# Ledger of designs, part 39: peptides against a protein of PDB entry 5FRP

Target 1, 225 residues: chain A of PDB entry 5FRP
Amino acid sequence: VEWTESIPQIIATREDISKELNQALAKTFIDSDPRVRRTSVMIFNKVPVTEIWKNITNKAIYTSLLHLAREKHKEVRELCINTMAKFYSNSLNEIERTYQNKEIWEIIDTIPSTLYNLYYINDLNINEQVDSVIFEYLLPFEPDNDKRVHRLLTVLSHFDKKAFTSFFAFNARQIKISFAISKYIDFSKFLNNQESMSSSQGPIVMNKYNQTLQWLASGLSDSTK

## One batch from the design tools (peptide; made by RFdiffusion4, then SolubleMPNN)

Design b1_p12_8_s3 (from b1_p12_8 with E3M Y5E E8K)
Fold by OpenDDE base, seed 2:
Structure b1_p12_8_s3 (fold): chain B 225 residues (1-225), chain A 12 residues (1-12)
Amino acid sequence: as target 1 above (225 residues)
Amino acid sequence: SLMEEFNKLLEE
């Protein structure tokens, strides 16, 4: 673990030990100790994306990173999901596609599918995390329409059938959530008005308000789990 | 070497 923790600094300072580091990391990513695996994932968070691409050339490391998205150890899994999403986004923004790095890109391009496929695990906590990383890293807010479209097409270009299905389901859910939030706001405004509350519609709106809240809350993961 | 140390740690 201690050795693995030193790797980010080593990568940043010494290019000559890249071979040894690649061999070592390939092993640490599949280590039986979750602490070792965690530290391995953290390398991708601590080291700039350009340095990762430069120094980590063993494709098995990237494959192993993606596999950790389904790891049993919760902390490592959650870290991995966040890490790979961020790494994907940073790679798209900062790494040029070349002949030399094509094999790595072939793996990295599967990250969106890997993430969307996690919805099939049917775990509320995982779903929430995937939702979060989609908005934060995969399809972030972009005011430029052309850039948004380009990013979307890039993300979708390597989707498998299951990922597409999840994608459409996700979007449909977001529309419903948006609608529910809008209604919640309307109901809240109504209920905050004394005249409206005293009207015949007061109790009806109160009921709808409560139903809306319950529906919204049901989509949230249990923070204690 | 660093690698040797790493290997030792893995064996522990």
Scores: peptide ipSAE 0.022, ipTM 0.674, DockQ to the pose 0.012
Fold by OpenDDE base, seed 4:
Parts: structure tokens; sequence; C-alpha cells
Structure b1_p12_8_s3 (fold): chain B 225 residues (1-225), chain A 12 residues (1-12)
């Protein structure tokens, strides 16, 4: 009986703790110090997704997380992009959709669109990162066809018009890259053969090889910047 | 750190 009577107090205490945490995090996500913002993002990175969903109930925190994807501070932005993509994937895998968490899911479901919209910034570094997180977290390798299709449909179901455009552009680019790589390999094989290189086709293939390399390189950002 | 505090809160 005494234990039963303590349950409401425990629940109340947990609610109080949760409230304090949510209030604190809501502030830290918008703090002027990038280090504070970084730390806030790291919570979503290091804490299990189930615990995040359980304890972070203020929707403003999730909204703020998504906004950091476009912030000016490079380190925080990059961390945020990786974190939100991973968090999205983990949420899809581990968190059920309920009436109680519907409002949070409405925000989380916009993560794919948020990420794809980053392509419009026209920054090669950001583009590369978005490319990476798409393959790693949003649309990861899945051997089960049904699961893969379901994931794809889930990702696309909340796209805005701009995200769809970016999605198609991304896919088209990937096809082109794949083709270019294939040609690069072919050209490399040709040029590696001395007889072939000395043939009348040698200079032509060399030219095409260089063009292919230039094209491939143009899609890469300077890692020093 | 905020992380430490958060972890502490999760343990409570």
Amino acid sequence: as target 1 above (225 residues)
Amino acid sequence: SLMEEFNKLLEE
C-alpha cells in the first residue's frame, strides 16, 4: 500500500524533472554560444532514441534541432545534419506512432524534406554531407524489398515540392555519376594498355578521360574550406 | 555539462 502511494509522487517527480529538462534544452538550442548549441545537439546523438522520445516532449526543441541544420556555424550545422538524419532513422525503426506522440512525429517526419532542401543552399560541402546522410540514414541499404519500399514511401510522403525536385535531381546526378565512373574505369583500362594508348584512339581517350575526371572533380568540395 | 546533467536526469 505504501509503495502504491509513492507512485504518484514518483511520477510527479519525473514530470518535474522532465519539465525542467525540456525548459533547459529549449533555451540551450537557441543559445548564442555555438558550443552550447553543439552540446544540445549531442544529446540527440548520444542518448538512445527511446529515451529521447520519452523525456523530450517539448516540440519546440525538435523544431529548433531542425533549424540548426541551416545555421552559419559549420561545426554545429554538420553535427546537426548527421544527428537529425540518424535520429530520424532510429525513430522510424524504434518508435511507434501513437496519438500521444503525434505532434512530435509531425516534426520528425519533416526531417527528410529539411535535409533535401539543403541542396538549395548550393554549397558543395553541404551537398556532400546531405548525400552521405541520405545513403547512411534516410535511405540505407535494406535487403528486404518490402521494408526498403516502405522506407522510401515514408521518406517521400512528407516531401514538399522543393524536396521532391531535389530528390529527382539527386537521383539523376547519381545516375550520371555512376555512368561517369563506369566510363572512367573503361578509359583507365584503355590507357593502362600501352598498345591501346599508342593507337590513334589514344589521344581521344585521354581527352575523354580528362574530361571525365574534371566532371567528377567538379562535384567535390575543397575539404580545406 | 548539459550532457552530464541530462544523463543524470535520465537516471533519476
Scores: peptide ipSAE 0.069, ipTM 0.786, DockQ to the pose 0.014
Fold by OpenDDE base, seed 1:
Structure b1_p12_8_s3 (fold): chain B 225 residues (1-225), chain A 12 residues (1-12)
Amino acid sequence: as target 1 above (225 residues)
Amino acid sequence: SLMEEFNKLLEE
């Protein structure tokens, strides 16, 4: 990129570096070349969260990051979804809320809503990715009840109406999946028993087993998984 | 630094 070659000539102070970086990133996030956009997102993956918050002060950059979650280029979109979820989690864990960073937090706090709204695209690959980042970054396992509730409330506090609906739908789906898995296990055990399989219930259970398996598989983007 | 990382990524 041409601007990177000119950076050493215009950098005079630390403030100048920060200014130039913010200006450059604001442009690269909206660049027509997906490779440039990808590189922009990668900064948020490679640089510690504390350094990002310290040096990236243009709110438009964060807004642009969130917008990439819906961009057409699949690779950039997928990277962005993972990156913003991780960045959100790291920010909650490591960044204090201050008067100076309030405007940035207002944007970052919308990341959960942004992610949950992706379910409305009705794409299985996107759904699976959102499921993954929810469990890994947004609502990770937390044995401490108070911390778990606090995180949950933090996530929900900035939801729009659509995100709430999506959230409840997600949870309902998880319950159904859990139930289906339980039935799958029960049916499998039954079918593995010779006496049970030879009984009048054998064919019935086999049918239910197949239906359960089909239902579970239908929720996956790759049926081989 | 953040700038160094950015430049590195752009060169790839």
Scores: peptide ipSAE 0.085, ipTM 0.824, DockQ to the pose 0.014
Fold by OpenDDE base, seed 3:
Structure b1_p12_8_s3 (fold): chain B 225 residues (1-225), chain A 12 residues (1-12)
Amino acid sequence: as target 1 above (225 residues)
Amino acid sequence: SLMEEFNKLLEE
């Protein structure tokens, strides 16, 4: 039957198209124009994760994506950080680990480490973004204890030493922030009462309130930058 | 689709 004889040719054509696509994308990810790089990253946001894994087989593309997390162009970098975190989470949820995709998973499994290593840049804007993507994508709220623990172990299992250190530092900071917020609330309640403000404790609480605010503010990025 | 998004990229 003629249609049966055409199948090998169709398969070959699809393979050729796939190869060309992967080669082209590999080039656009390293293009000198930040707009081209940005658009390349956006593909990972617009295309379903299952289709990405199916069609993008060149490992260099994934490596390039991860590398953009440290690029100089702010907009591309910020987009990349959000994109890779989301892609990691979606991959964990929707993509099975097979022999065929093992090499890609080896790269994707380094995303958490890549993100946590960004803390060493010591940039407040980057730190804030990394904090956000950790809570949104890497370690999201999960009411099921077993699932939560499994996710945590998955994230930690591929950490390098530096990422592990950053992880502990991050958690310690979050505890401190939580405590500071609690204090802020208590102080605010106290200061909203005129009788309390007029007491001997008024000035003391006001001072502590201001210190708490200053501490909280010091950990936030400057929106003007 | 991936191809559609890629084509948009090439047009820019």
Scores: peptide ipSAE 0.086, ipTM 0.828, DockQ to the pose 0.015

Design b1_p12_8_s4 (from b1_p12_8, 5 letters changed)
Fold by OpenDDE base, seed 2:
Structure b1_p12_8_s4 (fold): chain B 225 residues (1-225), chain A 12 residues (1-12)
Amino acid sequence: as target 1 above (225 residues)
Amino acid sequence: SLKEEFEELLKK
């Protein structure tokens, strides 16, 4: 753990990380101790993306990072999912595709598919996390239409069949959620109006309001799990 | 240990 914790500083200070160091780092990602694995993942959060690409040249490290998205230890898994999504986004924004880094990009380009495939685990907590990282990192809000489309195409370009299926399901769910939120707002406004509440429609709208709330709540994971 | 190996590598 202590050794792995020193890696971010070393990467930041030394431009020539040895092949041996990369090999040693690769081993930490598959260590039996979750704390070691966690610390290893944190390297990707603590070190700038440009420095990671420059100094981490062992492709096994990136492959191992992606594999941790399905590991048993919840904390490490959650950290990994956030980390890989953020790393993907940062890489798209800051790293040019070259002949030298082609092999690494081949791995990184699978991150979107890796994330969308997590929906098949059918875990509400994982689903929520994947939803979150998609909105935050993979397909963030972009007011420029051309940039937005380009990002979308980039994300989709390496999807497997399962990822595409999940993608469409996700979009459908988002549309429904948006609609439900809109209705919730409308119902809330109605119920906050005394005149409206006193009308014959008052009880009906109250019922619909409650149903909408229940529906929205059902999509949320139990925070206690 | 990995730590020891790393320390040895850094000394080179």
Scores: peptide ipSAE 0.026, ipTM 0.528, DockQ to the pose 0.011
Fold by OpenDDE base, seed 5:
Structure b1_p12_8_s4 (fold): chain B 225 residues (1-225), chain A 12 residues (1-12)
Amino acid sequence: as target 1 above (225 residues)
Amino acid sequence: SLKEEFEELLKK
């Protein structure tokens, strides 16, 4: 009986602690020091997704996380982009949608749109990073057709017009890149064969190889050229 | 706990 009477106090204490923690954490996301903001983002990488959803209930924290995707500080921005993509994927896999967490899900569901909208910045480094997190976290390889379609529909369900536009552009680009890489490989193999190079086709293939290489290079950032 | 983890991160 005495133990039962203590339960409300314990719950109240936990709520108070949680509230204070959430308030403190919310402030760190908007701190002027990029190191503080970085540390705040890292919480989402260090703490299991289930614990994040359980203990971080202030929607402002999640909103702030998403805003950091457009932050001026490169390192924090890059970390944020990776973190939010991973967090989105983990949330889809591990977190059930309930009435209690609906407000947070409304924010989290905008992560794909937030990421795809980064293409409009027209920065090659950002584009490459977004490409990477899409393949790794948003739309990973899934052999099960139903799961794959469900994931795709989930990702697209909250897209605005701009996000859809960038999505289609991305897919078109990826197809072209894939084709170009395939051609590059074929041309490279041909050029490495001495007999082929001595043939009348040698100069033609060399030209195509160079064109393919130039096209690929034009779409890559300086770090990946 | 989340709190402990957060505190640990802040110390770095």
Scores: peptide ipSAE 0.041, ipTM 0.772, DockQ to the pose 0.015
Fold by OpenDDE base, seed 1:
Structure b1_p12_8_s4 (fold): chain B 225 residues (1-225), chain A 12 residues (1-12)
Amino acid sequence: as target 1 above (225 residues)
Amino acid sequence: SLKEEFEELLKK
């Protein structure tokens, strides 16, 4: 207990203890207990990004974090996906690229590829989560064109071939969804008009409406969410 | 746990 209380002062003053802590933390990411792995991931959520970069210097920890995106334990995996996306965004915003942190950045720069590669698992829940974190953290809305382009180029610059394929597929899907939503709205308006519904086009539009709705619903893992 | 300790350390 006394040793634990002294650890903050020791980490601040001794590089050796920092190394030991990093080694200990690295082991927790591969622990057999999912609760331990979860707690390890939570460190990245609870500690400011600047402090993480300062104190976590073992590259194996970051690599292990990325590996947990494919974890069998659902809760740990979901937490990891959100955590790594957020951490990536925060790092881009707050951490400068230096010679000292180059090796860590090389790992962090692979986060977008890691996330986009999850689409190949072909799991609807994972796909939805990846979609969510892409819009929230990887490619957030940015009204400034230069900043938006810069972020996009940063994300794409480290893509592997599979990630690029997923990226284009995702964008194509978004276009299709947008089109489908537009049609859904048009069909809904048509069907809400009594004169239009009574016309010869009424049954045709109803059919198209149902097809559109089914298509939209099929892209969602849970229609209630 | 070592993790909790580390978390506390990183917050300071």
Scores: peptide ipSAE 0.068, ipTM 0.777, DockQ to the pose 0.014; fails the geometry check
Fold by OpenDDE base, seed 3:
Structure b1_p12_8_s4 (fold): chain B 225 residues (1-225), chain A 12 residues (1-12)
Amino acid sequence: as target 1 above (225 residues)
Amino acid sequence: SLKEEFEELLKK
């Protein structure tokens, strides 16, 4: 009987400890030292998604994670963008929507909008990273049509107006890139044939090849930056 | 560190 009476106190103590830990963790995400912020973001990479959802209950932590996507420190920002995209994908795959986690899901569901809104910064490095995480985590390759459509609808369902605009712009760009790559391959094949190069079409194809390369290159960030 | 402690707690 005495043992059973102690259980509520133990549970209460555990809840208090959990709350304190969450509060302490929330402070590390807004620390002035970028190393501290980086380490905080890495928790989301090192800990399984199911354990994060179970133990990290402070909404401020998730909100702060999303805010770091626009941080001035490049390394922390890049880590954050990759982390939140991966976390979003893992959450969709492994975490069920319940009444208890509804408030956290409301934040996590804004990750796609947060990422697509980064295009408005008009930074080539950020754009490339966003492109990468979209293909890897947000809208990954899925051969099952129903699953693919469901994922797409899930991603779009929480978009703000700006995110929709950038989404359509992104897709339009991808179509153009795909077309350009196809043309690049065709032109390359033509140029590798000596007989074709000596023809009247040789100079024309060379010009088109160069234009295609320039266009493709303009969308890529300088690796030296 | 608090972070290490937190990571250990999350693995449990």
Scores: peptide ipSAE 0.055, ipTM 0.757, DockQ to the pose 0.014

## One batch from the design tools (peptide; made by RFdiffusion4, then SolubleMPNN)

Design b2_p13_1_s1 (from b2_p13_1, 8 letters changed)
Fold by OpenDDE base, seed 4:
Structure b2_p13_1_s1 (fold): chain B 225 residues (1-225), chain A 13 residues (1-13)
Amino acid sequence: as target 1 above (225 residues)
Amino acid sequence: SVLDYWQRRLNGL
């Protein structure tokens, strides 16, 4: 743990991380202690993306980072999912594709697929997190249409078949959520009108309102679990 | 499939 905690500082202060250090770091990502793994993931959060790409050249580290997305330890997994999504976005924004970094990019370009494949676990908590990181990091709001489309195409260009399937399912869900929210708003407006609520339609709309809420809520993870 | 799961969930709307 202590050694791994020192790595961000070392990367920040040293221009060249030795091959040996990279190898040692690769081991910390697969350490039996979840605290060590957590600290390893945190390197990607604490160190600027440009410095990571410069100093972390061992492919195994990036591969191991991606594998932690399916880790059993909840905290490490959650951290990893956020970290890898953020790292992907930052890499797209700040790292040029060169011949020298091509092999690392081949791994990093699989992050979207890795994330979308997490939907197959069918865990509500994981699903919510994946939803969140998609909107925050993978497909963030971009007012420039060309940039937005380019980002989308970049994300999709490395999808496996399963990721595409998840992507379409996700989008279909978003459309339905949007529709449900619209209905919720309409029903809420109706029910907030006392005259409307006292009408013969009042109970019917109330029922539809409750059904809509229940459906919306069913998509949320139990925060107590 | 994930699609089936979401389709089922969506068909309940």
Scores: peptide ipSAE 0.021, ipTM 0.453, DockQ to the pose 0.057; fails the geometry check
Fold by OpenDDE base, seed 5:
Structure b2_p13_1_s1 (fold): chain B 225 residues (1-225), chain A 13 residues (1-13)
Amino acid sequence: as target 1 above (225 residues)
Amino acid sequence: SVLDYWQRRLNGL
């Protein structure tokens, strides 16, 4: 743990990270202690993306990072999912594709597919987290149409068949959620009007309101679990 | 150097 915690500072201060350091770091990502794995993932959060690409050259580190998305340890998994999504976005924004970094990009380009494949685990907590990182890092709001399309095409370009299926399902779900929220708002406005509530439609709208709430709630993870 | 220190620790792992 202590060793891994010092890595961010070393990477930031020294340009010549030896092959040996990369090999040692690769071991920390697969360490039996979840604290060591967690600290290893944190390197990607503490070190600038440009410095990571420069100094972390062992492909096994990146492969191991992606593998931690399916980690049994909840905290490590959650950290990894956020970290890899952010790292992907930062890499797209800041790292040029070259012949020298091609092999690393081949791994990094699989991050979107890796994340979308997590929906098949059918875990509500994981689903919510994946939803969050998609909107925050993979497909953020972009007002420029060309940039938005380019980002979308980049994200999709390395999807496997399962990821594509998941992507379409995700989008369909988002549309349904948006529609449900709209209905919730309309019903809420109606129910807040005393005259409307006293009308023959009052009980009907109340029932629809409750159904809408139940549907929305069923898609949310239990924050207590 | 910090590198030498790390190299020594890495060689001990």
Scores: peptide ipSAE 0.031, ipTM 0.573, DockQ to the pose 0.011; fails the geometry check
Fold by OpenDDE base, seed 2:
Structure b2_p13_1_s1 (fold): chain B 225 residues (1-225), chain A 13 residues (1-13)
Amino acid sequence: as target 1 above (225 residues)
Amino acid sequence: SVLDYWQRRLNGL
């Protein structure tokens, strides 16, 4: 009987502790020190997604996480972009949508739009990172057609107009890149043939090869920057 | 700190 009577107090105490923890964590996401912000983001990487959803109930934390995608500090921004994309994918796979977590899902469902909107910054490093997280986490390879379509529809269901525009531009670019790579391979094969190189077409193909390489290179971020 | 709490929790995983 005494144990049963203590349970509500323990639950209340735990709830209070949880609330205090959430409030304190919300402050660390907006701390002036980039190291503190980085450590805060790392919580989402180190803690299982199910435990995050259970223990982090303050909406401000999730909103702050999404805002760090536009962080001035490069390392924090890059970490945040990878973290939020992975967290989105893990949440879709492991977290059930309930009445209790609806408000958090409303934020998490905006992650794809948040990521696609980063293309408007027009930074090659950011673009490359967004491309990477799209293929790794947002729209991963899925051999099951139904699952792939459902995932795509889920990702697109919360897009704003800008995100849709970026999505179409991204896909169009991927088609162009694929075509350019195919041409590069064809030109390379042609140039590796001695008879073909000695032909009247040799110089023409060499020029097209160089143009194709230049075009492909121009779309790549400088790994040294 | 909250960070210390989470770090301890993470170290216990």
Scores: peptide ipSAE 0.095, ipTM 0.771, DockQ to the pose 0.018
Fold by OpenDDE base, seed 1:
Structure b2_p13_1_s1 (fold): chain B 225 residues (1-225), chain A 13 residues (1-13)
Amino acid sequence: as target 1 above (225 residues)
Amino acid sequence: SVLDYWQRRLNGL
């Protein structure tokens, strides 16, 4: 009987602690100090995904995390982009969809759309980062065809119109890049052959090689910025 | 750090 009477108090205390934690954390994500926001994002990197889902129940925290992808502070933004992509992937792998976590999943399922929408900022550094997290976390290499297709469908199922447009543009760009790289290799092989270089085609291929390099380089971020 | 504080609180829940 005594333990039964203590259970509601323990549950209430834990619920109160959890509520207070969530309320406090929600404030730190929107703090004016970028260091505080950075530290808040780092929680999602340091805490296991299962513990995050268990203890962070305030949907506003997840919404705030997604908003930081467009943060003015570069370091916080970059950290957030990597963090949310990784968190999305880990959540898909480790967290079951239940009635209780449905509202959180509705937010988390928008992460791919949020990331693809960053291409509209037209920033080369952001584009490069988004490219990286797509291949690392959103659409990783999967040898199992069914799993790969299922992951792709999951990612696409929550796209807005802009994200779809960005997705198609991205894929078209990747095909073009792949083609350009193939041509670069062919031109390089040709130019490394002395007989070919001495031919009438030598100067023509050299020009095409340079154009291909310039095109490839134009799509890369300036590492100095 | 704020991170350590939150980590401890999250682990204690």
Scores: peptide ipSAE 0.131, ipTM 0.808, DockQ to the pose 0.019

